# Peptides against a protein of PDB entry 3H8D: the designs that were tried, part 35

Target 1, 122 residues: chain A of PDB entry 3H8D
Amino acid sequence: DMKRQQRFFRIPFIRPADQYKDPQNKKKGWWYAHFDGPWIARQMELHPDKPPILLVAGKDDMEMCELNLEETGLTRKRGAEILPRQFEEIWERCGGIQYLQSAIESRQARPTYATAMLQNLL

## One batch from the design tools (peptide; aimed at target 1 R76 G79)

Design b2_p19_4_s4 (made by RFdiffusion4, then SolubleMPNN; from b2_p19_4, 7 letters changed)
Fold by OpenDDE base, seed 4:
Formats: C-alpha cells, structure tokens, sequence
Structure b2_p19_4_s4 (fold): chain B 122 residues (1-122), chain C 122 residues (1-122), chain A 19 residues (1-19)
C-alpha cells in the first residue's frame, strides 16, 4: 500500500571515543532513516572519517533499525523529523539510487515505497 | 611551503542528459575543489545517482582538474568560493580521511596541505 | 533516552543534540 505515510528522520551522532572530548574535537556524523509506514525502508549513515553507509530494507535488515517507527520514538524526538528532500538529497549524493537499483536487480531489496519510486523512475 | 593559501570552491552541475529538462527534473551534483596554493590538492564530486568521487593529488591527477587556480577562473566566479569547513564536512562524510590516508600509505599521494594535516592528525 | 537513541548507542553511534 503506497498510501502509507513516508516519514524521514535524522539524528546527529559522535563517535564513542569522542564523547568526552571538547566540542571542537567531536566530529559529527549523521544517521538518517526513511520509514515507509511503520517500518524502515532506507537507512543512511554519514560518518566523519569513513565512507557513507547506505542500507535498504530486505538487503540490509540486520544492519538497519529493527524497531518500528513508533517504537523508535523518532516522532517524539524534537528536531529529528526532516523533509523528504532533506533525506533524498543526501541519499542521491551518496549513490543511493544506484545502491537501491542494484539491490532490486539482485532481488535482495524488499518492496518499499523507495523501490516503487525507483522502478517508476527508471 | 604550508604557508600557501588554502582555497576551496564548489560548483553545482547537472547531467548533460538533464541539461534541457525542466528544472524539477535536473538533478544537481556538486563539484568541489581544494587548492593548495596554485594547484589542486583534493577534488570531490557528489553525484545525484552514483557514489561520491574522491580524488587526491598524485594518485588521481588524470581525473582531477589540471588547471592551476588562476587558470580555472574559480576566483572570479561569483559564489564559487566556499569556507574550508564547507569542503571538509563533505570530504569527511564521504570518507575522505580514509581515502587520503590510504593514498598516503600506498605512497600514491603527492604531498599537499591536505596530506600534511592528516599526518599531523593521525 | 529514546529507544532510537539507545539503539544508536548500541551500534556505536552516540547521539548528540542537533545544531
């Protein structure tokens, strides 16, 4: 049901090793999530010193948040929710289109809003 | 001479195939450059549908801008120059630290301001 | 902390306040 609500979130993070350093020495990363209804469809992590991590449902389930949206508390976290484009811009820049496409072609991707959109685009 | 001026630039780009499409259908990428004095030290490309490209002097010379800074005209292009951190944030998020480190360790990187900074950090 | 924040910590990502 593509009528499910698409919601996007991000949370900035630091490395555990930087947790007690001065603010200037805490290099921030960003965790992103796309929820297709109650379940995560895509996840993305921007790290300060390693390549971005792109994850898609079905293929990367064990690396993705297993909590449903309500369980995460994301909807209750102030400032966590972002606009769709705020997710998509980063997703695209990180090669998310190709990543998801490859996951679909390899039949590893679980059908989500994201897969549907991509299949309509290509 | 680490006293050379470090200057950073970015230019948005679109795919040639999108050049004559409606604005809404022109997916933007971003080209970034770090110049260590007159010569490029790092280059980065964020594409809308493929993984980011990271390039460092010495290793990736043939894929990088071969023009010196003055020849590029970047200093004369309105809005092209960015703050150092505006480059570094993206560089870090794309895994630039690891990329440059690997280039140094493999002895493929040409010494630049960027290599010096990294070697001081690690 | 919210469950998502705890989850992130378990993954090695320490949530911090948004800028």
Amino acid sequence: as target 1 above (122 residues)
Amino acid sequence: as target 1 above (122 residues)
Amino acid sequence: MLPIEEWLKSRGLVPVPAP
Scores: peptide ipSAE 0.415, ipTM 0.526, DockQ to the pose 0.403
OpenDDE base, seeds 1, 2, 3, 5: peptide ipSAE 0.415, 0.414, 0.413, 0.412; ipTM 0.602, 0.598, 0.602, 0.604

Design b2_p19_5 (made by RFdiffusion4)
Pose (drawn by RFdiffusion4):
Structure b2_p19_5 (pose): chain A 119 residues (1-119), chain B 122 residues (1-122), chain P 19 residues (1-19)
Amino acid sequence: KRQQRFFRIPFIRPADQYKDPQNKKKGWWYAHFDGPWIARQMELHPDKPPILLVAGKDDMEMCELNLEETGLTRKRGAEILPRQFEEIWERCGGIQYLQSAIESRQARPTYATAMLQNL
Amino acid sequence: as target 1 above (122 residues)
Amino acid sequence: SEEGEPLTPEQEEILEKHE
């Protein structure tokens, strides 16, 4: 029913902007858009646990801008293939995280919940 | 979900003569493919030593890869699949829009998602 | 307009020669 689009933004801590390149610890921010709306958000940090977020339970913590108002389709190198998102998501325990939110009625139905419920 | 049937692939390559040269002397080229479902709709090759090769379905059937998407194994090759804009950016800089527009005007281009996309643009 | 990944220097050189 809707186009699935995935984005990745590598980042460094704000405190690392003026250190030498070898001292800049990298992280990665990810987003899965189910149409205009974000279904899953994922953040890999070098200094704290991975942040896994799903539509519904985590609306307050997730990026609140829809796809057009992010400009992500405009940024070079930002969009990634579905497997590049899914591989990282699975390694973070994302399947169990989305399943737990589904069973406790905290998950908004999206293409992501439909995929986990099917298989 | 015609867009979901669209799949794009890129294979960097070098000539055999450059196989054992220093990495800085390996003149790379790139082979590309746009699959409209099981069949290749557009094929593109950047070469380090000759003009770019642009091929479209219908007009260029003899020159294109004859295998369908499953027969190629490309969906199982790590790093081969690219986003549509990664194919389109190169296709455009090679004159691919003019090449596809001409094939459509000469009616040689078989209708594909690619011809449908160029027509919606015009 | 949307954009893909950055092109390599060699890709730029091949394309600029072609253009």

Design b2_p19_5_s1 (made by RFdiffusion4, then SolubleMPNN; from b2_p19_5, 9 letters changed)
Fold by OpenDDE base, seed 4:
Structure b2_p19_5_s1 (fold): chain B 122 residues (1-122), chain C 122 residues (1-122), chain A 19 residues (1-19)
Amino acid sequence: as target 1 above (122 residues)
Amino acid sequence: as target 1 above (122 residues)
Amino acid sequence: MEQGDPLSEEELEILEKYK
């Protein structure tokens, strides 16, 4: 649905396992989200010590944040919102196109703006 | 750490798979969270058509919302915050004590207020 | 929209591992 606003966010994070360690032992990652209207369509995480995590709606609902956009503070968090291309660049570099494509082909992906765009691209 | 504020929240949710269905086909669940200071310690989900989901820090980090408390809108969402016992009652009924106990015994649980309380209880 | 900062050095370092 092209009527829904596409919004993208990025925040740094400290891994839960590291949250109470000394600062020097807190390895910083980056959390990204694509919201298709109020609902998350894609989630992505960069980690300093493991492969990127890619998540897509429908397939990975259990691993994605269940809060809708308004239930998060993202729209009100200074510096959190990013441009579409800022998300897509990282998504592409992390193999997101292939990941989402596979999810579509296996009928695991829920239709979202992301799936629609990919189907136009391919 | 008893110094950290323990805060509990509950919000209704619509399953991602149902989010664009007609209202009558949107089955409502309930999302619960326990924050031990800024970080989530326990997450719980009630669903109308499947078993409760129980998640504990350390063990289930990938399935839990990665936003810290301030990154969510929960503290600012009217009616979201609940009393400790309101969370614990549901947690207990859903088998949360056993779930967390098992996570502790298997050394999968990260130490939190929740683990500390359980260790006092048992 | 409050645009986020461009990629940080930390992000770039992570991404270099996955070229």
Scores: peptide ipSAE 0.029, ipTM 0.691, DockQ to the pose 0.115
OpenDDE base, seeds 1, 2, 3, 5: peptide ipSAE 0.029, 0.029, 0.029, 0.029; ipTM 0.688, 0.694, 0.691, 0.698

Design b2_p19_5_s2 (made by RFdiffusion4, then SolubleMPNN; from b2_p19_5, 9 letters changed)
Fold by OpenDDE base, seed 4:
Structure b2_p19_5_s2 (fold): chain B 122 residues (1-122), chain C 122 residues (1-122), chain A 19 residues (1-19)
Amino acid sequence: as target 1 above (122 residues)
Amino acid sequence: as target 1 above (122 residues)
Amino acid sequence: REQGDPLSEEELEILEKYK
């Protein structure tokens, strides 16, 4: 819905298996989220040693962070918020358009700002 | 690790499909988390219309919220933090002991305070 | 709002690895 605020975030993460290793042995990944109002619409993860993970609302709810925007510290975390294009560029490069399209066509995706924008894009 | 702070949280959630319904039509679930220091050790979800979801670190990393404790608003959210027993009671009733034990035995669980305590319990 | 840093070289490397 266009009246809801669209906000995007990116934070680095260390793999759970690496969390207690020396810093040089902690391989960094990147966690991305698109919030359509208070609710997450898309989530994406870049990992150093496995393919990117793409998640869309409705289809992948159980794998996406359940905390709504206000329940996270993201709006208050310095350097976490990114511009829409900073998210979309990575999303597109990881095949997110096709992933979301497939979720829509299979009727697994719930309507979000992301699904609406895809209809405009295609 | 005993030197790490063990903190437990519970927040209500509304199913994504219900997020834009009238309040009376939003079925409430409950989201629980156990943080072993900054990292989540266990996550649990109570849903009004499906079985509880149990998740343990190491095995279910991709389904658990990736935000570390400080990256969430949980420590700052009024009424979110609960006592250990408030978490454990629900965990036990949902079969969490057996779930975690199975994860340990299959070598899928990473060591946490939770895995250590299970060794003391059994 | 404080914006995050632009895409890092590390992120680019990860993306290129799996193209």
Scores: peptide ipSAE 0.030, ipTM 0.640, DockQ to the pose 0.126
OpenDDE base, seeds 1, 2, 3, 5: peptide ipSAE 0.029, 0.022, 0.029, 0.030; ipTM 0.454, 0.618, 0.639, 0.636

Design b2_p19_5_s3 (made by RFdiffusion4, then SolubleMPNN; from b2_p19_5, 10 letters changed)
Fold by OpenDDE base, seed 1:
Structure b2_p19_5_s3 (fold): chain B 122 residues (1-122), chain C 122 residues (1-122), chain A 19 residues (1-19)
Amino acid sequence: as target 1 above (122 residues)
Amino acid sequence: as target 1 above (122 residues)
Amino acid sequence: SERGDALSEEELEILERYA
């Protein structure tokens, strides 16, 4: 239930094709995650050369991080955890509200804190 | 290059739909990863109620774990790390050789230790 | 937990293109 801790994280990533290039040839993307308790509720990616990727639990499970929070190093990675609003601002700018709303309406979204909050907003 | 440490991991996972069910209603799958240095080269999933999922770097990047090894808790999770053969046996039984070969031939696979080894085998 | 810094310039640049 909504007693679960809502935690948000952001880490930079280097594109797979750039991983072993010289630093000057690497472009950074950004990976974001919203964990509703131990399980990811939303994932978002900013890429330097393609549109943002938005993913929501239930709908996009296969494309999302499948490690639970305890199985990631995110809680131990300095600077990875971000404030809720830091995630939400990017989420909103990338069309996340509409994306999640559509997922709910199509019955693709698994109920999470995110779906509950959106349903409260609408 | 091939000096990178090849490390293999296996963890159980509970299906998203089962996450908050009672233990008796949870069916375990198994998540496997091959890391070629810091980056995942192959991912494999055994599910209790559907065919195995095979994923290879380059081809399936969006569906694979995007955390590098350091960003995961796998190296600190007792019992997660497995021997190479423990991964390869399952990989082979699930048709991984053919899957990766096809990915190479279609130029979808990113070069990794896995692609190199396969190319040596063939 | 240590919280991350504000949105980086790199993030903003990406957002300017797509959001």
Scores: peptide ipSAE 0.036, ipTM 0.686, DockQ to the pose 0.115
OpenDDE base, seeds 2, 3, 4, 5: peptide ipSAE 0.031, 0.031, 0.030, 0.030; ipTM 0.695, 0.693, 0.692, 0.691

Design b2_p19_5_s4 (made by RFdiffusion4, then SolubleMPNN; from b2_p19_5, 9 letters changed)
Fold by OpenDDE base, seed 5:
Structure b2_p19_5_s4 (fold): chain B 122 residues (1-122), chain C 122 residues (1-122), chain A 19 residues (1-19)
Amino acid sequence: as target 1 above (122 residues)
Amino acid sequence: as target 1 above (122 residues)
Amino acid sequence: MERGDPLSEEELAILEKHK
């Protein structure tokens, strides 16, 4: 369970709304994902012109990519995988701890490695 | 533009909420995607115990997987790619034409191959 | 596979903008 491999990824992205605009009108964001075993546990998006988006399993299932880790190309995409701390640093700076805590307290969060770690921290 | 390669995919999925339940409690659904070139244009989910979910670019961007085609493993996943008609048959049966039409009329739909085809049909 | 690249300046700029 909580012994599952935790893997983290980061890729740049162009917003769907910008996909077919001129290059100068395509603002780049950054997409982050935490996979607890094969399944996404947390997702995060940095946007150049709006607040970060934080998403956690259970609460935000509909807004998170439903592909399991293998169904993504992330493990095969050069430069996509990042270290846990690289994810957590951004997560923390975006208020992810509070976001996840709130989701736990509201009983919206699905138990994951992330929730377990947070409960050990608090 | 509308000369981009149209590719369609279908994979089984387990709902996020069911991911770590006992096997008997994991109900399998089916995930469909239409990619207009590298970008998703339509998404569809068949669930065993709730109505189908239809999603179209522009309107439902936040609920659709933001990975481009290459960032998914779909082109490399054996048996995932389906023919256009296989997607469209399900799309039509789920009311996708009406859903997309409504999105166009409400000015929520982003122009895609799908919107262009629909506008030729109507 | 390459992994563990440090946070880019672009990412930092975004974080600072929306902090």
Scores: peptide ipSAE 0.030, ipTM 0.666, DockQ to the pose 0.090
OpenDDE base, seeds 1, 2, 3, 4: peptide ipSAE 0.028, 0.028, 0.024, 0.028; ipTM 0.654, 0.662, 0.641, 0.662

Design b2_p19_6 (made by RFdiffusion4)
Pose (drawn by RFdiffusion4):
Structure b2_p19_6 (pose): chain A 119 residues (1-119), chain B 122 residues (1-122), chain P 19 residues (1-19)
Amino acid sequence: KRQQRFFRIPFIRPADQYKDPQNKKKGWWYAHFDGPWIARQMELHPDKPPILLVAGKDDMEMCELNLEETGLTRKRGAEILPRQFEEIWERCGGIQYLQSAIESRQARPTYATAMLQNL
Amino acid sequence: as target 1 above (122 residues)
Amino acid sequence: SSVTEQIYSRFNKDEEIFH
């Protein structure tokens, strides 16, 4: 019913902007948009646990801007294929995280919940 | 979900003559494919030593890869799949819009998602 | 968080994402 679009933004800690390149520890921010709205958000950090977020339970913590208002479709190198998102998501325990939110009635139905519930 | 049937692939390549040369002397080219479901709709090749090759379904059937998407194994090849924009950027810089527009005007281009997209643009 | 704010502040800016 809707187009699935995935984005990735590599980042460094704000405290690392003026250190030498070898001292800049990298992370990666990810988003899965189910149409205009974000279904899953994922953050890999060099200094803390991975942040896994799903629509519904984590609305407060997730990016609140829809796809058009982010400008992500306009940024070069930001969009990624579905597998590039799914591989990282699975290695972070994302399948169990989304499943747990589904069973406890904390998950808003999206293309992502439909995929886990089907298989 | 016509858009979901669209799949794009890129294979960087070198000539055999450059196989054992230093990495800086390996003149790379790129082969591209746009699949509209099981069939190639557009094929594109950037070469280090000759003009770019642009091919469209219908007009260029003899010159294009004859295998369908499953027969190629491209969906199983790591790093081969690219986003639509990665194909479109190169296709445009090669004159692909003019090439596809002409095939449509000469009616040689077989209707595909690519011809449908160019027509919605015009 | 500060990192999240840094990421979101880049939204709607015309730029390239480096990997």

Design b2_p19_6_s1 (made by RFdiffusion4, then SolubleMPNN; from b2_p19_6, 10 letters changed)
Fold by OpenDDE base, seed 4:
Structure b2_p19_6_s1 (fold): chain B 122 residues (1-122), chain C 122 residues (1-122), chain A 19 residues (1-19)
Amino acid sequence: as target 1 above (122 residues)
Amino acid sequence: as target 1 above (122 residues)
Amino acid sequence: SAEREYIESLFGKDLTIEH
């Protein structure tokens, strides 16, 4: 059912190693998620000092959020929800299209809104 | 094709009669739009001193935005795009569900993402 | 993973940013 609501979220994080440092020494990362209905379809992490991490459902399940959308509480967290394009712009810049495409071609990706949309565009 | 991107926008407007008044005498209205892919599916206007105006594709075409999404320039207007729920919350409060439902039942509504979603929920 | 657990621990915290 591709009629599921697509929702996107972003939250900042401070690396565990920086949590007790002075504010000027805390480098902020960003965690992104795309939920296809209740379940995560894509996840992305921007780190200040290492390459972006891209994750897609099916292939990377063990590294992705295991909670359904309601369980996360993200929908109730002020400032967490973002526009689709705010996610997609970063996703595209990080090579997410190619990453997801490869996951589909290798038969590792679980079918999601994201896989369907990509297959529509290609 | 229900895989089209759903995008929502909100822009303020000042009534023509108030445009040359002092700032304190300018009452702000709000214009909302839901685009189902390139074409408008729903439109909504909040006015400070009259009832909300609800419009749905097919039924109210002549009163709705006639431009496709790209032609509007809304996607390039900073602060114009809003989250789906920011639209839907106002839509629901204004009786939009009932309005769209009636348009469907009277066979006036053009099929859109909005009509499909409503028919899914009912 | 430890990273996943850490991120999930952030879900309930308030954010200062507005959307």
Scores: peptide ipSAE 0.210, ipTM 0.572, DockQ to the pose 0.466; fails the geometry check
OpenDDE base, seeds 1, 2, 3, 5: peptide ipSAE 0.205, 0.207, 0.197, 0.199; ipTM 0.570, 0.538, 0.568, 0.571; seeds 1, 2, 3, 5 fail the geometry check

Design b2_p19_6_s2 (made by RFdiffusion4, then SolubleMPNN; from b2_p19_6, 10 letters changed)
Fold by OpenDDE base, seed 3:
Structure b2_p19_6_s2 (fold): chain B 122 residues (1-122), chain C 122 residues (1-122), chain A 19 residues (1-19)
Amino acid sequence: as target 1 above (122 residues)
Amino acid sequence: as target 1 above (122 residues)
Amino acid sequence: SEEREAIESLFGKDLTIEH
């Protein structure tokens, strides 16, 4: 379980409503994902004009990427994979520790590498 | 133990004998390291004019980086940290799997994340 | 959601983002 490969990805996105606007009117957001083996453990979205969205496995499955890692093709997408710290730095800044902790305490979080690491930290 | 952060680094090196030569005569090598928490687990050196050097904790301690991760300053060196796969791809190409396996079988390898992953694979 | 579908549509495209 704890031997599963932890992989992190980041991709930019343009909101569907902005896709056909002039370049200066296309506001870029960022989509982040943490995969614990083939399955997503955490997801985070940085938006140009609204608060960050934090999502954790178990609690937020319906809002998170539904594809397994292989199905996403992210491992083959040039420039998508990032270092763990590049994810964690933003995660922490956006209140991810408190968010995941609350999900664990409310028994909503599915056990993942992320939950195990947090439980080890607290 | 398995919850220790795995971090990988790569830096170029110029041989001491080439340091004061003309740029075209400075042959660049590459130094790779895998840190299992604060302690190095694997080291690898790519040379411009000799075979790769593979080193594993326990067996090759005397030839490997003696500094803990914090002491190296690598975490603060821009461009030094690399993705796990960027290390593993070269490690595998250079025969690292067989090298580490032999070190385990000969009881020379110190238990690390690297040894555990290999034992899980075989 | 519409946003999820839009993001997933980007998975197969190359990026030039640094990391």
Scores: peptide ipSAE 0.162, ipTM 0.585, DockQ to the pose 0.504
OpenDDE base, seeds 1, 2, 4, 5: peptide ipSAE 0.161, 0.153, 0.031, 0.031; ipTM 0.585, 0.578, 0.568, 0.580; seed 1 fails the geometry check

Design b2_p19_6_s3 (made by RFdiffusion4, then SolubleMPNN; from b2_p19_6, 9 letters changed)
Fold by OpenDDE base, seed 1:
Structure b2_p19_6_s3 (fold): chain B 122 residues (1-122), chain C 122 residues (1-122), chain A 19 residues (1-19)
Amino acid sequence: as target 1 above (122 residues)
Amino acid sequence: as target 1 above (122 residues)
Amino acid sequence: SEEREYIESLFGKDLEIKH
């Protein structure tokens, strides 16, 4: 059912190596998630010192959040939920369209709202 | 196509009668809109001194925003766009589910994402 | 992964709202 609720989240993280440094020396990363209903469809990580990480359901399950949306508590985390475009803009800038397209073509991607929307565009 | 982008907006308004009063005497209302793709699907108005107004596409077209989403400029208005749940929570509290259901049953509602989602719930 | 576990440990903490 492609009418499932699409919800997007973003949380900052500090690298473990920086946790005990002075605030000015703590470089912040950003973790993004797209949930298609209860299950994650896409994940994205912005790092201060390395290329962004893009992950899609099916292909990258072992590296993605294993919890369903309710289990994450993200819906109850103040300031975590973001607008779809806040996710998509970064996703697109990071080459997410091509990444997901390749995952679909290689039959690695699990069908999600994201895959359906991409196939609708093409 | 029920895969159209769902976008929600909220803007404050001051009653015309209060426009020239001191700020403390200006009672603020809230205008809400749900756009299903380019077209409005639901509208809601919270007033400081009267019951909320609920409006649904098809039934209440003459009282709802007549502009397509792009024409409204809401996407360019800072702070106007809200999360789906920020709309839905108020909609539900105001009796929106029953209002839309009645509009569907009376054949007054135009099919939208909102009507489809409601029919999916029932 | 260790990174996944770390990120998931952050889910329960509220974020600051910046203006």
Scores: peptide ipSAE 0.201, ipTM 0.573, DockQ to the pose 0.418; fails the geometry check
OpenDDE base, seeds 2, 3, 4, 5: peptide ipSAE 0.196, 0.192, 0.191, 0.194; ipTM 0.486, 0.572, 0.521, 0.575; seeds 2, 3, 4, 5 fail the geometry check

Design b2_p19_6_s4 (made by RFdiffusion4, then SolubleMPNN; from b2_p19_6, 9 letters changed)
Fold by OpenDDE base, seed 2:
Structure b2_p19_6_s4 (fold): chain B 122 residues (1-122), chain C 122 residues (1-122), chain A 19 residues (1-19)
Amino acid sequence: as target 1 above (122 residues)
Amino acid sequence: as target 1 above (122 residues)
Amino acid sequence: SEEREAILSLFGKDMEIKH
């Protein structure tokens, strides 16, 4: 339902191998999420040493956050919530439009706000 | 078109009568705007000494910002852009849902993203 | 994966129903 609130979040993460290194050696990545109401619609990971990872609901559920928005606590984490454009800009740079389109065409994508928006842009 | 980007802004304003007062005596209000693509859809003003003002496109055009989004420079003003919820929370507190609904029912409201969302919630 | 678990560990999990 398009009336659901669309919310976007970003948090840094440290690679497991860097957990116990000195701060200067902890290369951080960035975890992004788009929540369509309570449910995640898109996830994106920027890594310091490998290509970005793009994930869309329905196709990539096993690799995406399994927590609903409330369970994540993201709405209560200071600095976590970002503007839609802050997500979309990175999503686009990483090839997110093409990725989501392919997921729709292959009938792997679950309908979300993101799929609806894309289908309107096409 | 629902594919238009919805962007929200907030800036402080000083009452005209306080312009030349000492900083401690400059009671600031807050100006809020919702832009549906390039065009303003809703405007809201919080005043320190009078009730909030709610304005919706079509009905209140004469009192709303006449500049399109690009002309305002708001996208380039640091700290001006806010999250949708930061606008909506205040909008709701001020009775914005009822105000917009009444404007729709009286056929005064211009169709916007805001009117579409409301009509989906009802 | 180990990386996934590390990312998930960033969340303050809250199973409380708020509404």
Scores: peptide ipSAE 0.078, ipTM 0.565, DockQ to the pose 0.238
OpenDDE base, seeds 1, 3, 4, 5: peptide ipSAE 0.068, 0.071, 0.059, 0.081; ipTM 0.551, 0.552, 0.381, 0.444; seed 5 fails the geometry check

Design b2_p19_7 (made by RFdiffusion4)
Pose (drawn by RFdiffusion4):
Structure b2_p19_7 (pose): chain A 119 residues (1-119), chain B 122 residues (1-122), chain P 19 residues (1-19)
Amino acid sequence: KRQQRFFRIPFIRPADQYKDPQNKKKGWWYAHFDGPWIARQMELHPDKPPILLVAGKDDMEMCELNLEETGLTRKRGAEILPRQFEEIWERCGGIQYLQSAIESRQARPTYATAMLQNL
Amino acid sequence: as target 1 above (122 residues)
Amino acid sequence: SKTERMTMITTAMNELPDY
């Protein structure tokens, strides 16, 4: 029913902007858009646990801008294939995280919940 | 979900003559494919030593890869799949829009998602 | 915080060129 689009933004800590390149610890931010709306958000950090977020339970913590208002489709190198998102998501325990939110009625139905519920 | 049937692939390559040369002397080329479901709709090749090759379904059937998407194994090759814009950016810089527009005007281009996309643009 | 994270990510995003 809707186009699935995935984005990735590598980042460094604000405190690392003016250190030498070897001292800049990298992280990665990810987003899965189910149409205009974000279904899953993922953050890999070099200094704290991975942040896994799903539509519904985590609306307050997730990016609140829809796809057009982010400009992500306009940024070079930002969009990634579905597997590039799913591989990282699974390695972070994302399948169990989304399943737990589904069973406790905290998950908004999206293409992501439909995929986990099907298989 | 015609868009979901669209799949794009890129294979970097070198000539055999450059196989054992230093990495800086390996003149790379790139082969590309746009699959409209099981069949190649557009094929593109950037070569280090000759003009780029642009091929469209219908007009260029003899020159294109004859295998369908499953027969190629490309969906199983790591790093081969690319986003539509990665194909389109190179296709445009090679004159691919003019090449596809001409095939449509000469009616040689078989209707595909690619011809449908160029027509919606015009 | 959320605001800090979103600012950091937006800063990194705005360093990317546009198409």

